Peptides against a protein of PDB entry 6UG1. Designs and how they scored, part 90

Target 1, 304 residues: chain A of PDB entry 6UG1
Amino acid sequence: SNEERKRRKYFHMLYLVCLMVHGFIRNEWINSKRLSRKLSNLVPEKVFELLHPQKDEELPLRSTRKLLDGLKKCMELWQKHWKITKKYDNVGLYMRTWKEIEMSANNKRKFKTLKRSDFLRAVSKGHGDPDISVQGFVAMLRACNVNARLIMSCQPPDFTNMKIDTSLNGNNAYKDMVKYPIFWCEVWDKFSKKWITVDPVNLKTIEQVRLHSKLAPKGVACCERNMLRYVIAYDRKYGCRDVTRRYAQWMNSKVRKRRITKDDFGEKWFRKVITALHHRKRTKIDDYEDQYFFQRDESEGIPD
Target 2, 301 residues: chain A of PDB entry 6UG1 as posed
Amino acid sequence: SNEERKRRKYFHMLYLVCLMVHGFIRNEWINSKRLSRKLSNLVPEKVFELLHPQKDEELPLRSTRKLLDGLKKCMELWQKHWKITKKYDNEGLYMRTWKEIEMSANNKRKFKTLKRSDFLRAVSKGHGDPDISVQGFVAMLRACNVNARLIMSCQPPDFTNMKIDTSLNAYKDMVKYPIFWCEVWDKFSKKWITVDPVNLKTIEQVRLHSKLAPKGVACCERNMLRYVIAYDRKYGCRDVTRRYAQWMNSKVRKRRITKDDFGEKWFRKVITALHHRKRTKIDDYEDQYFFRRDESEGIPD

## One batch from the design tools (peptide; made by RFdiffusion4, then SolubleMPNN)

Design b2_p16_7_s1 (from b2_p16_7, 6 letters changed)
Fold by OpenDDE base, seed 1:
Structure b2_p16_7_s1 (fold): chain B 304 residues (1-304), chain A 16 residues (1-16)
Amino acid sequence: as target 1 above (304 residues)
Amino acid sequence: DLYEKMTEFIEKFKQA
């Protein structure tokens, strides 16, 4: 019905705000001074020097290569620190079906919320789910004075899916779900004036995204619980930015149709949500990023 | 706090 379409749209909006606020709170928790002091001790001086290369005036690319090598070594150090990767108890922050949401609304289960103290202990011990591990990795880079962002791919239920039964085929569902991450890292390269993408946990990759990312879900089964729609960046100074354009190859033709921002009302609403979560002044880094997004929009064009 | 309630909502959704 038209009423059910409206209900699903509003529920998607509410769920999206809750996910974006979760990302904001986790970004605050990883700024913990106590955690920073512990995690800085994981990074040897030689690796710290690679993270902070001098500017090579002859060939700036040499400085970027040192930074990339430093980030690779940080990923290796993080793997040594992380002792236990827990599975998600259910689907974690991956996308739920409408049927699962309706069933969960009927089940008044008492769930234990992860407190800040429990999170900090989990990161310090190296025991937790992949999301906690990525968040801890961002905290380690920030402890080394690296300009690292927490990235979150927000997975609200698909308001464009009007099917009554949205049951997923069960057995391989977990492997396909976790094939691509929900959380990752970005690091500012001051030499190339670009964000470097780092997935320290899932794919264990460092990428300089041009047109497409390895972190973008591909294939029907993977996209059932992980649809690239809302990739939100949280920086060390409580900046909040939509960075979906970086990771979406087909933003205008495909991704936009599945976002709340497909219409003017949704665009204005989503801008208000971003603005409410953005707690810093604009910087030259934001100017370089917006210029890159503009060039990507021009290069994709308007779909026919 | 609104942030705590939203975190609880998300963690309930994460575990549900």
Scores: peptide ipSAE 0.033, ipTM 0.717, DockQ to the pose 0.850
Fold by OpenDDE base, seed 4:
Structure b2_p16_7_s1 (fold): chain B 304 residues (1-304), chain A 16 residues (1-16)
Amino acid sequence: as target 1 above (304 residues)
Amino acid sequence: DLYEKMTEFIEKFKQA
């Protein structure tokens, strides 16, 4: 019905706000001074120097290569620190079906919310789910004075899916779900004026994204619980930015149709949500990023 | 605060 379509749209909007606020709070927690002091001790001086290379005036690419090597070594150090990767309880922050949401609303289970103290202890011990591990990695880079962003691929229920039953059947559902991450890192390269993508936990990859990322879900089974729609970046200064354009090859033709921002009302609403979570002034880094997004929109064109 | 309530809601929703 038209009413059910409206209900799913509004529930999607509410759920999206809750996810974005969750990302904001985790971004505050990883700014903990106590955690920072502990995590800085994991990074040897030689690796710290690679993270902060001198500018090569002849070939800025040499400085970028040092930064990339430093980030690779940080990823290796993080793997040594992390002792236990827990499975997600149920589906974690991956996308739920409409049926699962309805069933969950009726379930009065006592939920154990992860407290800030428990999170900080989990990161310090190297024990937790993949999301906690990625968040801890961002904290380690920030402890080394790296301009690292926490990236969150927000997975609200698909309001464009009007099927009554959206149950997902399959024995391999968990493996397909976790094939691609929900959380990752971006690092500002001051030499190339670009964000570097870092997945320290899932794919264990470092990318300089041009047209597409390896972190973008591909294939039907993995896209069931991980649809690239809302990739939100949280920086060390409590900035909040939509960076979906970086990771979406087909933003205009495919991704926009699955977003609340497909219409003017949704676009204006979503901008208000971003603005409410954005607690810093604009910088030249934002100008370079917006220029890159503009060039990506022009190069994709308008879908036929 | 609103953020704590929303985090609690999300963490509850994860465990359900």
Scores: peptide ipSAE 0.035, ipTM 0.731, DockQ to the pose 0.848
Fold by OpenDDE base, seed 2:
Structure b2_p16_7_s1 (fold): chain B 304 residues (1-304), chain A 16 residues (1-16)
Amino acid sequence: as target 1 above (304 residues)
Amino acid sequence: DLYEKMTEFIEKFKQA
């Protein structure tokens, strides 16, 4: 019905805000000074120097290569620190079906909310789910004075799916779900004026995204619980930015149709949510990023 | 905690 369509749209909006605020809170927690002091000790001086290369005036690319090598070594150090990767409780922050939402409404399951103290202990011990691990990795880079963002792919229920039941195929559902991450890292490269994408936990990859990312879900099975729609960046200064354009090859033709921002009302609403979570002034880094997004929009074109 | 309140809000909203 039209009423059910409206209900699903509003529920999607509410769920999206809750996810975005969750990302904001986790971004605050990883800024813990106590955690920072502990995690900085994981990074040897030689690796710190690679994270902070001098500008090579002859070939600026050499400085970017040093940074990339430093980030690779940080991923290796992080793997040594991380002792226990827990499975997600149920589906974690991956996308739920409408049926799962309706069924969960009937079941008053007490969600065990992870407290800040428990989170900080989990990161410090290297014990937790993949999301906690990624968040801890961002904290380690920030402890080394790297301009690292926490990235969250927000997975609200698909308001464009009007089906009552999406029977997810059972046995491989978890493997397909976790094939691509929900959380990852971005690092600012001051030499190339670009964000470097880092997945320290899932794919264990570093990339300089041009047109497409390895972190973008591909295939029907993985897209059932991980639809690239809302990729939100949280920086060390409590900035909040929509960076979906980086990871979406087909933003205009495909991704926009699945977003609340497909209409003017949704765009204005989503902009208000971003603005409410954005607690810093604009910087030249934001200008370079917006220029890159503009060039990506021009290069994709407007779908006919 | 804001996260607890949000979780409760999500759960209440699912029940509504």
Scores: peptide ipSAE 0.029, ipTM 0.693, DockQ to the pose 0.207
Fold by OpenDDE base, seed 5:
Structure b2_p16_7_s1 (fold): chain B 304 residues (1-304), chain A 16 residues (1-16)
Amino acid sequence: as target 1 above (304 residues)
Amino acid sequence: DLYEKMTEFIEKFKQA
């Protein structure tokens, strides 16, 4: 019905705001001064120097290569620190079906919220789910004065799915779900004027995204609980930016159709949500990023 | 706090 379509759209919007606020809160928690002091001790001086290379004026690419080597070594150090990777409780922050949401609404179970103190202890011990691990990795890079962003792929329920029963059939549902991350890191390369993508936990990869990312979900089974729609970046100064364009090869043709921003009302609403979570002034880094997104939009074109 | 309520809402959804 038209009413059910409206209900699903509004529930998607509410759920998306809640996810984006969660990302904001986790981004604040990883700025903890106590955690920063502890995590900086994991990084040897030689690795710190690689994270802060001098500008090579002859060949800026040499400075980028040092930064990439420093980030690789940080990823290796983080793997040594992280002792216990817990499975997600149920589906974690992956996408729920509409049936699962209806069942959850009827379930009056008391859930234990993860407190800030419990999160800081989990990161500090190296014990937690993959999301806590990625968030801790971003905290370690920030402790080394690296301009690292927390990236969150927000997975609100699919308001474009109008099926009554949206139950997922599959024995491998968890393996397919966790094949691609929900949280990752970006690091600003001041030499190339680009963001470097770092997945320290799931794919254990560092990439300089041009046209496509390895972190973008591929295949039907993986896309059931992880649809690339809202990739949100949270920086160390409480900036909030939509970076979906970086990771979406087919933003205009495919991704936009599954976003609230497909219409002018949704675009205006989503811009208000981003603005409410963006607590810093614009910088030259934002100008370089917007220029890159513009070039990506021009190169994709408008789908016929 | 609005942020606490929203976090509780998300954690309820995460565990449900």
Scores: peptide ipSAE 0.034, ipTM 0.719, DockQ to the pose 0.840

Design b2_p16_7_s2 (from b2_p16_7 with T2L D5E H7T H13L)
Fold by OpenDDE base, seed 1:
Formats: sequence, structure tokens, C-alpha cells
Structure b2_p16_7_s2 (fold): chain B 304 residues (1-304), chain A 16 residues (1-16)
Amino acid sequence: as target 1 above (304 residues)
Amino acid sequence: SLYEEMTEFIEKLKQS
């Protein structure tokens, strides 16, 4: 019905805000001074120097290569620190079906929220789920004075899915779900004026995204619980930015149709949510990023 | 409405 379409749209909007607020809170927690002091001790001076290379005036690419090598070594150090990777409880922050939401509403399940103290202890010990591990990695880079931001792929239920039964019957559902991350890192390269993408936990990859990312879900089974629609960046200064354009190959043709921002009402609403979570002034880094997004929109064109 | 509640929630988030 039209009422059920409206209900699913509004529930998607509410769920999206809750996810974006969760990302904001986790981004605040990883700014903990106590955690920063502990995590800085994991990074040797020689690796710190690679993270902060001098500008090579002859070939700025040499400075970027040093930064990339430093980030690779930080990823290796993080793997040594992390002792226990827990499985997600159920589906974690991956996308739920409408049926799962309805069943969960009927069952008054008290969700145990992870407290800030428990999170900080988990990161410090190296014991937790993959999301906690990624968030801890961002905290370690920030402890080394790297301009690292937390990236979250928000997975609200698909309001464009009007099926009554949305049950997922796959035997490998968990493996397919966790094939691609929900959380990752970006690091600002001051030499190339670009964000470097870092997945320290899942794919264990570092990339300079041009047209597509390895972190973008591919294949039907993987996309059932992980649809790239709302990739939100949280920086160390409490900036909040939509960076979906970086990771979406087909933003205009495919991704936009699955977003609340497909219409003017949804666009205006989503801008209000971003603005509410953005607690810093604009910087030249934002100008370079917006220029990159503009060039990507022009290069994709209008879908036929 | 749920939209009004969400709008109020967003405005509260801007003040925090």
C-alpha cells in the first residue's frame, strides 16, 4: 500500500539517523586522551617518521610513498595488537530485512549497548568485533597525529524493497555479509591532496580510490546485507561528511535510486542530518574533496 | 508525526 511505502520510508530515515549518531558517538570515543596515550606506544619512532614525511620538492610522490609505507606498517602493528576478533552478534550493523525488523519489534529484546568504558577496554586489550578493531586503528593513527577519519557505511533497511517476505535463505549468509566492511579508515595525504582509503581488518588493503574501491560490495549475496548508499566520514575535529561519491562507481544511475536523497524532500532532510552532526568549520581539505566529487559526477554523467 | 519527531530530534542534535 501507499501507507506501507510511507512507513518504510520514515522507518528508514529514523534508522539512518540512529546509525549516523552511532558513528558520531564512536568517533568521539576514539578521541579519548587515555586511549591515545596507550595506542601511541604501539608505533615505533621509525614508523612515526614515515607517517610524517618531509615534502619532497622534486617528486611529491616520494612523500606519498613514505606515508603509504607508514600506513602499511601501522596495519601490521595493529594485527599484532589485536588478539581476539569476535563474530558479530546476529548481523551487527549490517542491513536487516523488514521481516527481521518486524520480528524484533514483537520481541521486546533488551539490546545491551556497549558502554564507553567497555569500548576503551576492548580496544586497549585488542579484544572485540571487527568494527571495534577498525575504530581502534583510527584511534592509533590519531594518536600518531595523523589526520585519520572514521568511515561508516550506514545500512538502514531498504525502503525501496516492498516485498512482504524479505527472508534471506542463504547457508553462507554470514560469510557473504562480512565479505565487505561496514567501517574503515581514510587518511589525508597532504602531498597529493587526496584521501587514502585503509581497511586494516577485513580486506587488509590500502588504496588511492580513483573510480572504484575494493571496499564497494559486489555480487547479489554480498549486497543483501551491505548496500553502499550512505558512506559517512567522521574526522578528529567532529566533522561529518557524505563521502558516498568516492566509493560509488554508479552514483547517479544506481546508488541515488536507493537513497532518501532521490527526491528534494529527502535531500533537504539528509542535509539537515549532516549539518546537525558537522561540528567544525570548513577547511581547504573539504574544498579539495568537493572538487574531486564534482569531477566524479561530471565523469559519470547523467544516466541514459 | 514521525517526521516532526525526527525534525525535533535533528534540531536538538544541532544544539548539542
Scores: peptide ipSAE 0.030, ipTM 0.695, DockQ to the pose 0.058
Fold by OpenDDE base, seed 5:
Structure b2_p16_7_s2 (fold): chain B 304 residues (1-304), chain A 16 residues (1-16)
Amino acid sequence: as target 1 above (304 residues)
Amino acid sequence: SLYEEMTEFIEKLKQS
């Protein structure tokens, strides 16, 4: 019905705000001074120097290469620190079906909320799910004075799916779900004027995204619980930015149709949510990023 | 706080 379409749209909006607020809170917890002091001790001086290379005036690319090597070594150090990777409880922050949402609303289960103290302990010990691990990795880079962002791929239920039964069939559902991350890192390269993408936990990859990312879900089974729609960046100064354009090859032709921002009302609403979570002034880094997004939008063109 | 309530709501959703 038209009513069910409206209900699913509004529930998607509410769920998206909740996810974005969660990302904001986790980003604040990452900025813990006590955690920062502990995590800085994991990074040797030689690796710290690679993270902060001098500008090569002849070839700025040499400075970028040092930064990339420093980030690779940080990823290796993080793997040594992380002792226990827990499975997600149920589906974690991956996308739920409408049926799962309806069933959960009827079950008054007592849920154990992860407190800030428990999160900080989990990161310090290296014990937790992959999301906590990525968040801790961002905290370690920030402890080394690196301009690192927490990236969250928000997975609200698909309001464009109007099927009554949205049950997922498949024995490999968990394996396909966790094939691609929900959380990752970006690091600002001051030499190339670009964001470097870092997945320290899942794919264990570092990339300079041009047209496509390795972190973008591929294949029907992986996209059932991980649809790239809302990739939100949280920086060390409490900035909040939509960076979906970086990771979406087909933003205009495919991704936009699955976003609340497909219409003017949704665009204006989503801009208000971003603005409410953005607690810093604009910088030259934002200008370079917006120029890159503009060029990517022009290069994709208008879908036929 | 609104942030704590929203976090609790999300963690409830995450475990459901």
Scores: peptide ipSAE 0.030, ipTM 0.710, DockQ to the pose 0.877
Fold by OpenDDE base, seed 3:
Structure b2_p16_7_s2 (fold): chain B 304 residues (1-304), chain A 16 residues (1-16)
Amino acid sequence: as target 1 above (304 residues)
Amino acid sequence: SLYEEMTEFIEKLKQS
């Protein structure tokens, strides 16, 4: 019905806000001074020097290569620190079906909300789910004075899916779900004027995204619980930015149709949500990023 | 409006 379409749209909007606020709160928690002091001790001086290379005036690419090597070594150090990777409770922050939402509304499930103190302890001990692990890795890089962002792929229920029963087949569903991350890291490369993408936990990869990301979900089974629609970046200064354009090959042709921003009302609403979560002034880094997004929009073109 | 309610909800969550 038209009513059910409206209900699903509004529920998607509410759920998206809750996810974006969750990312904001986790981004505050990883700025903990107590955690920063503990995590800086995981990084040897030689690795710190690689994270902060001198500018090579002859070949700036040499400085970028040092930074990439430093980030690789940080991923290796993080794997040694992280002792216990817990499975997600149910589906974690992956996308729920409409049926799962309706069934959950009837169950007063005591969601054991992870407190800030429990989170800081989990990161410090190296014991938690993959999301906590990625968030802790961002905290470690920030402790080393690296300009690292927390990235969140927000997975609200698909308001464009009007099917009543979306029973997902159970057995391989978890493996397909966790094949691609929900949280990852970006690091500012001051030499190339680009963001470097880092997945320290899931794919264990570092990339300089041009047109395609390895972190973008591929295949029907993986996209059932992980649709690339809202990739939100949270920086150390409480900036909040939509970075979906980096990871979406087909932003205009495919991704936009699945976003609330497909219409003018949704665009204005979503921009206001981003503005509410953005607590810093604009910088030259934002100018370089917006220029990159513009070039990506021009290169994609308008879908025929 | 739903937008205002959601904005107020966001502001409340930032204060928590």
Scores: peptide ipSAE 0.029, ipTM 0.711, DockQ to the pose 0.080
Fold by OpenDDE base, seed 2:
Structure b2_p16_7_s2 (fold): chain B 304 residues (1-304), chain A 16 residues (1-16)
Amino acid sequence: as target 1 above (304 residues)
Amino acid sequence: SLYEEMTEFIEKLKQS
């Protein structure tokens, strides 16, 4: 019905705000000074120097290569620190079906809430789910004075799916779900004036995204619980930015149709949510990023 | 209800 379409749209909006607030809170927790002091000790001086290369005036690319090597070594150090990767409880922050939402509404399941103290202990010990591990990796880079962002791919239920029953085939569902991450890292390269994408936990990859990312879900089974729609960046200064354009090859033709921002009301509403979570002034880094997004929009063109 | 889940999810977020 038209009523059910409205209900699903409003529920999607509320769920999206809740996910974005969760990302904001986790971004505050990883700024813990106590955690920062512990995690900086994991990075030896030689790796710290690679993270902070001098500008090579002859070939700026050499400085970027040193930074990339430093980030690779940080991923290796993080793997040594991380002792226990826990499975997600149920689907974690991956996308739920409408049926799962309706069924959980009837089941007052006491969700265990992870307190800030428990999170900080989990990161310090290297014991937790993949999301806690990624968040801890961002905290380690921030402890080394690296301009690292926490990235969250927000997975609200698909308001464009009007089917009541979306039966997901059970056997490989978890493996397909966790094939691509929900959380990752971005690092600012001051030499190339670009964000570097880092997945320290899932794909264990570093990339300089031009047109496509390895972190973008591919294939039907992987997209059932991980639909690239809302990639939100949280920086060390409590900035909040929509960076979906970086990871979406087909933003205009495909991704926009699945976002609340497909209409003017949704665009204005979503901009208000971003603005409410954005607690810093604009910087030259935001100008370079917006220029890159503009060039990506022009290069994709308008969908026919 | 969907509203109770939303409220529990919001309360879970407030406790996070």
Scores: peptide ipSAE 0.026, ipTM 0.715, DockQ to the pose 0.120; fails the geometry check

Design b2_p16_7_s3 (from b2_p16_7, 5 letters changed)
Fold by OpenDDE base, seed 3:
Structure b2_p16_7_s3 (fold): chain B 304 residues (1-304), chain A 16 residues (1-16)
Amino acid sequence: as target 1 above (304 residues)
Amino acid sequence: SEYEKMTEFIEKFKQA
């Protein structure tokens, strides 16, 4: 019905806000001074120097290579620190079906909200789910004065899916779900004027995204609970930016159709949400990023 | 409007 379509659209909007605020809160928690002091001790001086290379005036690419090597070593150090990777409770922050949402509304399950103190303890011990692990990795890089962003792929229920029953009965449903991350890291490369993508936990990869990312979900089974639609970046100064354009190869042709921003009302609304979560002034880094997004938009073109 | 309610919800959540 038209009513059910409206209901699903509004519930998607509400759920998206809750996810984006969750990302904001986690980004604040990883700025903890106590956590920073503890995590800086995981990074030896030699690795710190690689994270902060001198500018090579002859070949700036040499400086980028040092930074990439430093980030690789940080991923290795982080894996040694992280002792226990817990499975997600149910589906974690992956996408729920409409049926699961309806069933959960009837179940007054006490969601055990992770408190800030419990989060900081989990990161400090190296015990938690993959999301806590990624968030802790971002905290470690920030403790080393690296300009690292927390990235969140927000998974609100698909308001474009009008099917009544969307039950996912696959034996490998969890494996397919966790094949691609929900949280990852970006690091600013001051030499190339680009963001470097870092997945320290799931795919254990570092990439400089050009046209597509390895972190973008591929295949029907993986996209059932992880649909690339809202990739939000949270920086150390409480900036909030939509970085979906980096990770979406087909932003205009495919991704936009599944976003609330497909119409003018949704675009204006979503811009207000971003503005509400963005607590810093614009910087030259934002200019370089917007230029990159513009070039990516032009290169994709308008779908025929 | 429903838009205003959603904006108000965001602002309330930002203050919490």
Scores: peptide ipSAE 0.025, ipTM 0.662, DockQ to the pose 0.069
Fold by OpenDDE base, seed 2:
Structure b2_p16_7_s3 (fold): chain B 304 residues (1-304), chain A 16 residues (1-16)
Amino acid sequence: as target 1 above (304 residues)
Amino acid sequence: SEYEKMTEFIEKFKQA
């Protein structure tokens, strides 16, 4: 019905705000000074120097290569620190079906909230789910004065799916779900004027995204619980930015149709949510990023 | 109400 369509749209909006606020809160927690002091001790001086290379005036690419090597070594150090990767409780922050939401609404189960103190302890010990691990990795890079962002792929229920039953059948449902991350890292390369994508936990990869990302979900089974629609970046200064354009090959033709921002009302609403979570002034880094997004929009074109 | 169920779901989600 039209009423059910409206209900699913509003529920999607509300769920999206909750996810974005969750990402914001986790971004505040990883800025803990006590955690920063502990995590900086994991990074040797030689690795710190690679994270902060001098500008090579002859070949700026050499400075980027040093930064990439430093980030690789940080991923290796992080793997040594992380002792226990817990499975997600149920589906974690991956996308729920409409049926699962309805069933959950009827179930009065108390969710156990992870308190800030418990999170900081989990990161310090290296014991937690993959999301806590990624968040801790971002905290370690920030402890080394690296301009690292926490990235969250927000997975609200698909309001464009009007099926009553959206049951997901499959023995490998968890494996397919966790094939691609929900949280990852971006690092600012001051030499190339670009964000470097870092997945320290899931794919254990570093990439300089041009047109395609390895972190973009591919295949039907993986996309059932992980639809690339809302990739939100949280920086160390409490900036909040939509960076979906980086990871979406087909933003205009495919991704936009699955977003609340497909219409003017949704665009204006989503902009208000971003603005409410964006607690810093604009910088030259935002200008370079917006220029890159513009060039990507021009290169994709408008779908006919 | 359905709104209370949504609010309870959100409260549960804020607790996750």
Scores: peptide ipSAE 0.023, ipTM 0.696, DockQ to the pose 0.176
Fold by OpenDDE base, seed 1:
Structure b2_p16_7_s3 (fold): chain B 304 residues (1-304), chain A 16 residues (1-16)
Amino acid sequence: as target 1 above (304 residues)
Amino acid sequence: SEYEKMTEFIEKFKQA
């Protein structure tokens, strides 16, 4: 019905706001001074120097290579720190079906909220799910004065799916769900004027995204619980930015159709949500990023 | 209301 379409759209909007607020809260928690002091001790001086290379005036690429080597060593140090990777309870922050939402609304299950103190303890001990691990890695880089962002791929239910039965075919294995991450890191490269993508936990990869990312879900089974639609960046100064354009190869042709921003009302609404979560002034880094997004939109063109 | 159920669901989801 038209009513069910409206209900699913509004539920998607409310769910998206809550995911974005969750990302904002986790970004605040990883700015903990107590956590920063503990995590800085994991990084030796030689690795710190690689994270902060001098500008090579002859070949700026040499400075970027040092930063990339420093980030690789930080990933290795993080793997040594992290002792226990817990599985997600149920689906974690991956996408739920409409059927699962309806069933969960009927079941008054008490979800146990992870408190800030429990999160800080989990990161400090190296015991938690993959999301806590990525968030802790961002905290470690920030403890080393690296301009690192927390990235969140927000997975609200698909409001474009109007099927009555949205049951996943029973074999949506946990392996297919977790094949691609929900959280990752970006690091600002001051030499190349670009964001470096870092997945320290899932794919254990460092990427300089040009046209496509390895972190973008591919294949039907993986996309059932992880659709790239809303990739939100949270920086150390409480900036909030939509960075979906970086990771979406087909933003205009495919991704836009699955976003609330497909219409003018949804675009204006989503801009208000981003603005409400963005607590810093604009910087030259934002100018370079917007220029990159513009060039990516021009290069994709209008879908035929 | 449906809105309260939605809000409760979402609060439960933030708590994950």
Scores: peptide ipSAE 0.024, ipTM 0.693, DockQ to the pose 0.162
Fold by OpenDDE base, seed 4:
Structure b2_p16_7_s3 (fold): chain B 304 residues (1-304), chain A 16 residues (1-16)
Amino acid sequence: as target 1 above (304 residues)
Amino acid sequence: SEYEKMTEFIEKFKQA
């Protein structure tokens, strides 16, 4: 019905806000001074120097290469620190079906919310799910004074899916769900004026995204619980930015149709949500990023 | 805070 379409749209909006606020809170937690002091000790001086290369005036690419090598070594150090990767409880922050949402609303299970203290302990010990591990990695980079963002791929239920039964075939292996990450890192390269993508946990990759990312879900089974729609960046200064354009090859033709921002009302609403979570002034880094997004929009064109 | 309630809601939803 039209009413059910409205209900699913509003529930998607509410769920999206909740996810974005979760990302904001986790971003605050990883700014913990106590955690920072512990995690800085994991990074040797030689690796710290690679993270902070001098500007090569002759060939700025040499400075970028040092930064990339430093980030690679940080990823290796992080793997040594992390002792236990727990499986997600159920589906974690991956996308739920409408049926799963309805069933969970009826479930009076006592939930144990992860407290800030428990999170900080988990990161410090190297024990937790992949999301906690990524968040801890961002904290380690921030402890080394790296301009690292926490990236969250928000997975609200698909309001464009109007099927009554949205049950996934029970055979969706946990492996297909977790093939692509929900959380990752971006690092500002001051030499190239670009964000570097870092997945320290799942794909264990460092990428300078041009047209597409390795982190973008591919294949039907992987996309069932991980639809790239709302990739939100949280920086060390409590900035909040939509960076979906970086990771979406087909933003205009495919991704926009699955977002609340497909219409003017949704666009205005979503901008208000971003603005409410954005607690810093605009910087030249934001100008370079917006210019890159503009160039990507022009290069994709308008879908036929 | 409102943010804590929303986090609790999400973490509850994760465990459901």
Scores: peptide ipSAE 0.031, ipTM 0.725, DockQ to the pose 0.862

